# Designs tried in a protein design run: peptides against a protein of PDB entry 3OIQ. Part 143

Target 1, 212 residues: chain A of PDB entry 3OIQ
Amino acid sequence: KNRIFVSSSKDFEGYPSKAIVPVQFVALLTSIHLTETKCLLGFSNFERRGDQSQEDQYLIKLKFKDRGSERLARITISLLCQYFDIELPDLDSDSGASPTVILRDIHLERLCFSSCKALYVSKHGNYTLFLEDIKPLDLVSVISTISTKSTNSSKHSSSELISECDLNNSLVDIFNNLIEMNRDEKNRFKFVKLIHYDIELKKFVQDQQKVL

## One batch from the design tools (peptide; made by RFdiffusion4, then SolubleMPNN)

Design b1_p25_7_s4 (from b1_p25_7, 13 letters changed)
Fold by OpenDDE base, seed 2:
Structure b1_p25_7_s4 (fold): chain B 212 residues (1-212), chain A 25 residues (1-25)
Amino acid sequence: as target 1 above (212 residues)
Amino acid sequence: SLLEQLQKTLKELFEKSKKDIESEV
C-alpha cells in the first residue's frame, strides 16, 4: 500500500470509517503522555482551526500490551527526549512504580521537528494513529532546507513515493504558523523564549518575517 | 547512532503490536 503524505490532520475527516491507511506527516512534538497503560505523543503543525486548541492536532499512540513492550515504549520515549534535549523527570525512580511522564507545551521551549510514519486505523467512525517510525529533524537542517529554494531536484531515485516537496512545503507552513503565533500578543509561543534560540534562528525568523 | 537506536527500538515495538493493531478493524 502506498503511504499517503498528510499536510493537515483535517484530512482524516475524509478517511474511511473502517480502514488501515499508512500515512506520513511532519510536525512539531507538543506533548508526551506515558502512563502504566498508555503512551501518547502529541504533534502539531499549528494550522489555524478557529477557536480550537492548536496543540496535539496529531495524537499518536505507541501501543504496548506487556512488560516487554512497555519497556520498549519507555526506551523509545527516553531516546526521543535525549535526541531533543528534553529533560525527563527521573525515570530511574527506584520505586517499583512504572514511571509516569506528562509533558505538555514542549514547543514553547523547544522546536522538536519530527517526520512521522504512522498507521491510520479506523473503526466505527473513530480513528487512532499508531506510530510506525519517527525521524527527528535537526533545526539547523530544517532552516537550511527552507532557506535553500530546492533548485536541485537531483533525481536521486529513492523509491520513497513521498516527494521532498511535500516535506519542504509542510516545514515552511509550520514556520509560517509559528511566525503568526509569535506576532500574536495573546499567543504564549515566542521564539525568544526557546531554550535553543540563537543567532541563526533569529536571523532566519527575521528573514522569513519580511516575506510574510 | 542515537537515531538508529531510536528507530530500531520503535520498529521492534511496532512490529510486536502490529497484529493487534490490524485486528482492531
Scores: peptide ipSAE 0.723, ipTM 0.969, DockQ to the pose 0.929
Fold by OpenDDE base, seed 5:
Structure b1_p25_7_s4 (fold): chain B 212 residues (1-212), chain A 25 residues (1-25)
Amino acid sequence: as target 1 above (212 residues)
Amino acid sequence: SLLEQLQKTLKELFEKSKKDIESEV
């Protein structure tokens, strides 16, 4: 089956009640929930949903069933956090106790753009998203991509039909949503509070604000 | 690379869980 690009987590409301569908989306990492029994990653594009929380719009599961697969989940989380410069407690402590990591509101400190491949799995109208692949996106690369409207489909021969346009549109939508949140005095999100807030990001935000 | 290690580890985890994921339907 072809992989479907998802621009909104609301799209899943129209999905079959009993299906396995490969999907892809781009979003910001908002939460990490690692316990002895579960590994969940929260992502959001911060689409306005009335009075609903804009966090964790995509709840993605890493499934493990034994100590060996649990270790792989821990290593996955460690490597992901290393990529985003997120400080984690030592997950490899020989103490035999499975580490518990609960991080929330990651987007308030760091913009962790991620291209995610997942399996949508539904049963009886409920669904779970299982993480298949993740590509962290560098913020400088995201800014450059949006600014240049790079129609250069470099034919990277990877067989996946997801249009560069879908990715770029979703990145633009995320930034637009963040700009709206930044303008809202009630919203905790502020660009100037990001640890990595620099002159490039400042200029980009100022330029995008003129178009909105 | 860090990315290659991340993707390799996640792929191994996913492949180990795939049968169990598919059985949830």
Scores: peptide ipSAE 0.724, ipTM 0.970, DockQ to the pose 0.975
Fold by OpenDDE base, seed 1:
Structure b1_p25_7_s4 (fold): chain B 212 residues (1-212), chain A 25 residues (1-25)
Amino acid sequence: as target 1 above (212 residues)
Amino acid sequence: SLLEQLQKTLKELFEKSKKDIESEV
């Protein structure tokens, strides 16, 4: 079955009430919710949805059923956080209690761009997204990708199943949404509050703001 | 690499759960 690229989490409202659909999207990591019974990752592209929270537009589940699979989920979260330089409490604590991790609003401190492959699984009109694969995207690479393609329609044959256009359009849309949030005085998101806010990001944001 | 470890671990987790996920339909 072909994997469907999803540009909006609203697309799932039109999906079948009983289906398994491989999907892919690009979004920012916004939350981590690890408990004894479940692991959920929140992602968002910050698409405007009226007065609704723009966070956790994609709720992605890591399913585990036993201690072995729970450990794999914990290791997955640890490695993901290590990749994004997110500080976690020690998940290896020998305390027989499964560690609980609740992180929210990750995007206020770090832009954690992620290309996600998931299974859309629906039953009786409700759906769950299950994480199949994740590719963290470096901010420098994201900035470079957006900056170079605004000028060159060169078909780089990326071996990725998604069109290079879909990826780039989603990345541009995310940045545009973040720029709008940064301009809104009521929004908590500000580029200057990011831990990794540097001269490169500053310049990129300033250049993008001139086009919007 | 860190990425390879992440993807490998997640793949193992997913494959262990895949049958259970598919049975939810």
Scores: peptide ipSAE 0.723, ipTM 0.970, DockQ to the pose 0.924
Fold by OpenDDE base, seed 3:
Structure b1_p25_7_s4 (fold): chain B 212 residues (1-212), chain A 25 residues (1-25)
Amino acid sequence: as target 1 above (212 residues)
Amino acid sequence: SLLEQLQKTLKELFEKSKKDIESEV
């Protein structure tokens, strides 16, 4: 089955009430919720959805059923956090208690762009997204991709079935949404509060703000 | 690489859970 690119989590409202659909999206990591019984990752593109929280628009589950699979979930989270330079509490605490990790509002400190492959699974109109694959995206690479594709359609034939256009459009949309949030005095998100806020990001944001 | 380790670990987790996920339908 072809993987469907999802530009909005609203797209799932039109999905079958009983289906298994492979999907892909790009979004910012917003939350991590690891407990003894579940692992959930929150992602968002910060699409405006009325008065609803813009966080965790994509709630992605890592399912585990035994200690072995739980360990794999923990390792997955550790590696993801290591990639994004997210500090985790020591998961190796000798206390035989399963480490709980609850991180929220990750986007307020770090822009953790992620290309996610997930399995949409619905039953009776309710759905769950299960994580199949994740590709963390480097912010410099995201900025360069957005900046260069406005000028040169270099046909990099990456054989991945998802249109490079869909990924780029979603990245642009995310940045536009972040710019709007940054302009909103009521919004907690501010680019200048990001730990990795640098001259490159500053310049990029300033240039994008002129187009919006 | 870190990415390869991440993707490999996640793939292993997913494959272990896939049957149970598919049974939820």
Scores: peptide ipSAE 0.723, ipTM 0.970, DockQ to the pose 0.959

Design b1_p25_8_s1 (from b1_p25_8, 12 letters changed)
Fold by OpenDDE base, seed 2:
Structure b1_p25_8_s1 (fold): chain B 212 residues (1-212), chain A 25 residues (1-25)
Amino acid sequence: as target 1 above (212 residues)
Amino acid sequence: MLEELQKSLKELFEKTKEDIESEAE
């Protein structure tokens, strides 16, 4: 089955009411919800949706059904958080209860760019996205990719039709949306409040703001 | 680190794939 690149979570409104569709998108990690019964990751491109929350536009599920799969979900979340330098609340609480992790508004402190592969699964008009693969993207690499509009369509012949162009366009759109949010006094997002705000990011934002 | 992340997620997905696909039925 051909994987479909998704530029907006609104695209799912046009998807079949009973289907399994492999999809890919790029977004910022916004939330983590790990409980005894479920694991959900929230992602967003911060596309303007009227008065609706711009958070968790892509709600992605990690399914687990037993202790073994639950352990794998926990390992996956721990490694993801380690990659992004996200501090998990001390999972070491001696209480034999499965630690609950609820993180929200991650994008207010860290830009966690992620390329996600997921399965769109729909039944009776409702859908769930299941995480298949995640590639965390380094911010320096994202900035370099956007700054070098390298027209190098290197024809890498690999059969996965998702053009590097679609990924790059999505990254540009995300940054443009973040710049708009940063300019809005009512929006909580500010680049200067990011823990990893450095001279490189500052310069990049300043240069992008001149084009917008 | 990335390889371990992707490996753990792949293993999780493969273990749950049948249950995921059954949600469409």
Scores: peptide ipSAE 0.687, ipTM 0.964, DockQ to the pose 0.962
Fold by OpenDDE base, seed 4:
Structure b1_p25_8_s1 (fold): chain B 212 residues (1-212), chain A 25 residues (1-25)
Amino acid sequence: as target 1 above (212 residues)
Amino acid sequence: MLEELQKSLKELFEKTKEDIESEAE
């Protein structure tokens, strides 16, 4: 089945009931909810949805069914956090109680760009997204990708590749949304409050702000 | 690190895929 690129989590409102659809999207990691029974990752592109929270627009589940798969989920989360330089409490505590990790509003401190592959699984009008693959994206690479008008449609005709255009458009949209949030005095998001705020990001934001 | 992340997630997904697919049934 062809993987569908999703530009908005609203697209799922039009998806079929009782279906399994492979999807892909790009978003910022906003939350981690790891408990003894479930692992949920929240992602957002910060699309404006009226009065609805802009956080956790993509709620993605890591399913586990036994201690072995739970351990794999914990390892996965640990490695993801290591990549993004997110400090987690030691998940490997030999104390037989699996630690609960609840992180929210990650985007207020770090821009954790992620390309996610997931399975949309629906039943009775409800759906769950299950994480299949994740590619963390380095901010420098994201900035470079947006700044480089990729004229090179490398005709790698593999039918499963997201158009480079779709990826770039989504990244631009995310940044534009963040710029709008940064301009809003009521919004908690500020670029200058990011732990990794540097001269490159500052310059990029300033240049993008001139176009908006 | 990225390869390890993707490997761990792939292993998790493959172990749970059937259970995931069964949620649509």
Scores: peptide ipSAE 0.687, ipTM 0.964, DockQ to the pose 0.952
Fold by OpenDDE base, seed 1:
Structure b1_p25_8_s1 (fold): chain B 212 residues (1-212), chain A 25 residues (1-25)
Amino acid sequence: as target 1 above (212 residues)
Amino acid sequence: MLEELQKSLKELFEKTKEDIESEAE
């Protein structure tokens, strides 16, 4: 089955019941919920949805069924957090109590861009997204990608080009949404409050704000 | 680090894939 690129989590409202659909999206990591029984990752592109929270628009599950798979889930979360410089409590504690990790509003401190592959699994009108693969994206690389796209309108119709265009368009949309949030005095998100706010990000945001 | 992340997640997914697919049945 062909993997479907998803630009909005609203697309899932139109997806079939009782289906397995491989999907791909790009979003910011917003939350981590790791317990003894489940692991959930929240992602968002911060698409405006009226008065609804813009956080956790994509709830992605890491399933585990035994101690071995639980350990792999913990390792996966630890490595993901290491990549994004997110501080976690020590998950390796030999103390027989599985540590619970609840992180929220990650995007207020760090822009954790992630390209995700997932399985949409639906039954009886409900769905769950299961994480298949994740590629963390470096912010410098994201900024560079958005900045360079203005010139290559080459009409080459290859299926691989569609995926790259979709990714880049989604990255632009995310930044535009963040700029709108930054302009809103009621929104907690501010670029200047990001731990990694530097001259490059500042310049990029300033340049993008002139186009919007 | 990225390769280790992807490897660990792939191993997790492969171990749980049948159980994930069974949730649609």
Scores: peptide ipSAE 0.687, ipTM 0.964, DockQ to the pose 0.950
Fold by OpenDDE base, seed 5:
Structure b1_p25_8_s1 (fold): chain B 212 residues (1-212), chain A 25 residues (1-25)
Amino acid sequence: as target 1 above (212 residues)
Amino acid sequence: MLEELQKSLKELFEKTKEDIESEAE
């Protein structure tokens, strides 16, 4: 089956009650929940949903079933956090107690853009998203991509290419949503509170605010 | 680093794929 690009987590409300569907989306990492029994990553595009929380709109599961797969999940989370400069406790500690990691509101400190491939798996109207692949996106690269409308079709091999347009549109939508949140005095999100807030991001936000 | 991340995740996914697919049945 062809992979479906998802622009909104609301799209899943229209998905089959019993299906396996490969999907792809781009969103910000908002939470990490790693315990002895489960690993969940929260992502959001911060689409307005009335009075509903804008966090964890995409709840993505890393499944493990044994010590070997649990170790792989921990390695995966560690490497992801290293990429985003997120400090984690040592997850590889030989101390027989698997450390619990619960991080929330990651987007308040860091914009962790991620292109995710997942399996939508539904049964009886409920669904779970399972992480298949993740590509962290550098913020500088995201800003440059939006600013240049870069149609640079890098020769990514012809297979399951997300339309570059779909990715770019979603990135623009995320920034627009963040700008709206930043303007809302009740919203905790503020660009100036980001650890990596610099002159480039400031300029980009100011330029985007003029279009909204 | 990115290659290691993707490799680890791919290995995890392949090891658990059958169990994931069984959750739809």
Scores: peptide ipSAE 0.687, ipTM 0.964, DockQ to the pose 0.960

Design b1_p25_8_s2 (from b1_p25_8, 10 letters changed)
Fold by OpenDDE base, seed 1:
Structure b1_p25_8_s2 (fold): chain B 212 residues (1-212), chain A 25 residues (1-25)
Amino acid sequence: as target 1 above (212 residues)
Amino acid sequence: MLEELQKALKELFEKTKEDILSEAE
């Protein structure tokens, strides 16, 4: 089945009550919930949904069923956090207790852009998204991608890649949403509070704000 | 690092795929 690019988590409201659909989206990592029984990653594009929390719009599950798969989930989370410079407690602690990791509001400190491939799996109207693949995106690369109007449709002809247009549109939408959040005095998100806030990001945000 | 991440995740997904698919049945 062809993978569907999802621009909004609201799209899932129209999905079949019993289906398996491969999907792909781009969003910011907002939360990590790793326990003895489950691993959940929260992502968001911060689309406005009235008074509802804009966090964790995409709840993505890493399923594990045994010690081996649990270890793989832990390795996956560790490597993801290493990529984004997120400090985690040692997940390999020999202390027989499986470490619990609960991180929330990651976007308040770091913009962790991620391209995710997942399986939408629904039964009886409820759905779960299962992570198939993740590509962390460097902020510098994201800024460059948005700034370069390069309609270079590099035909990455692989049917599995998000079209450059879909990717760019989603990234722009995310930044626009973040700009709106930054302008809202009630919103906790502020660009200047990001750990990696630098001159490049400052300039980019200022330039984007002029277009909005 | 990215390759290792994707490899670990792929292995995890393949090991759990049958269980994932069964949740739709």
Scores: peptide ipSAE 0.714, ipTM 0.968, DockQ to the pose 0.956
Fold by OpenDDE base, seed 2:
Structure b1_p25_8_s2 (fold): chain B 212 residues (1-212), chain A 25 residues (1-25)
Amino acid sequence: as target 1 above (212 residues)
Amino acid sequence: MLEELQKALKELFEKTKEDILSEAE
């Protein structure tokens, strides 16, 4: 089956009530919920949805069923957090209890852009998204990609069905949504409160604000 | 680091794929 690029989590409302659909999207990591029984990652593109929370628009599950798969889930989360420079509470606590990690509102401190491949799995009208692959995106690379208006469709290999244009458009949309949030006095998100707020990001935001 | 992340996740997904697919049945 061809992988479908998803620009909005609302697209899933139109998906079949019983299906398996490979999907891909780009979003910001907003939450991590790791317990003894489950691992969930929250992502958002911060699409405006009326009065609903803009957090965790994409809830992505890492399934585990035994100690071996649980360990792999923990390693995955640890490496993801290491990539984004997210401090985890000591996962290595010598106390034989599986550490619980609950992080929320990650986007308020760090912009963790991620390209995700997932399986949409539905039964009886309910669905779960299962993480298949994740590519963390460097903020500098994201800024560069948006700024250069990559008209260069480099004919890279024919095998990825998902247009580079879809990825770029989603990145632009996310940044535009963040700019709108930053302008809203009621919104907690502010670029200046990001731990990694630098001159490059400042300049980029200022330039984008002039176009919006 | 990225390769290690993707490797760990791929291994996790492959180990749980059958269980994931069974949730649609």
Scores: peptide ipSAE 0.714, ipTM 0.968, DockQ to the pose 0.963
Fold by OpenDDE base, seed 5:
Structure b1_p25_8_s2 (fold): chain B 212 residues (1-212), chain A 25 residues (1-25)
Amino acid sequence: as target 1 above (212 residues)
Amino acid sequence: MLEELQKALKELFEKTKEDILSEAE
């Protein structure tokens, strides 16, 4: 089956009640929930949904079933956090107690853009998204991509036709949503509160605000 | 680092794929 690019988590409301569908989306990492029994990553594009929380619109599961797979999940989370400069407690504790990690509102401090491949798995109308692959995106690269519209067709001939257009459109949508949140006095999100807020991001936001 | 991340995740997914697919049955 061909992988489907998803621009909104609302798209899943129209998906079959019993299906396995490979999907891909781009969103910001908003939460990490790692316990002894489960690993969940929350992502959002901050699409307006009325009075509903804009966080964790994509809840993605890393499944593990044994100590070996649990270790791989922990390694995955550690490496992801290392990429985004998110401080985690040492997950390699030799102490038989699996450390729990609960992080929320990551987007308030860091814009962690991620391209995610997942399996949509549904039964009886309920679904779970399982993470297959993740590509963290550098903010500078995101800004440059949006600004230049440059489809740098880097020769990654990976046959999975994510339209570079779909990726770019999603990135633009996310920034537009963040700009709207930043303008809302009631919203906790503010660009100036980001740890990595710099002159480049400031300029980019100012330029994007003129188009909205 | 990215390669290590993707490798770990791929290995995790492959180890759990059968269990994931069984959730649709």
Scores: peptide ipSAE 0.714, ipTM 0.968, DockQ to the pose 0.959
Fold by OpenDDE base, seed 4:
Structure b1_p25_8_s2 (fold): chain B 212 residues (1-212), chain A 25 residues (1-25)
Amino acid sequence: as target 1 above (212 residues)
Amino acid sequence: MLEELQKALKELFEKTKEDILSEAE
């Protein structure tokens, strides 16, 4: 089955009430909710949705069913956080209690761009997105990708590749949304408050602001 | 690090895939 690229989490409102659909999207990591019973990752592209919170527009589940799979989920979260330089409490705590990790508003401190492959699973109109694969994207690479209109349509005909155009468009949309948030005095998001705010990001934001 | 992340997640997904698919039934 062909994987569908999703540019908006609203697209799922039009999906079948009973289906299994492989999907792919790019978004910012906004939250991590790891408990004894579940692991949820929140992602957002910060698309404006009226008065609704712009956080956790994509709620992605890591399912586990036993201690072994739970451990794999914890390892996955740990490695993801290591990639993004997110400080986690020690998940290996020898205390027989499964560590609980609750992180929110990650995007206020770090832009954690992620390309996610997920499985949309619906029953009776309700759906869950299950994480299949994640590719963390380096901010420098994201900036470079947006700045370099890579016209290289590498003709790799594999039906499973997100069109480079779809990825780039989504990345641009995310940045545009962040710029709007940054301009809003009521919004807590500010680029200058990012831990990794550097000269390159500053310049990129300034250049993008001129186009908007 | 990326390879390890993807490996761990793939293993997790493969272990839980049947249970995930059963949620649609």
Scores: peptide ipSAE 0.714, ipTM 0.968, DockQ to the pose 0.961

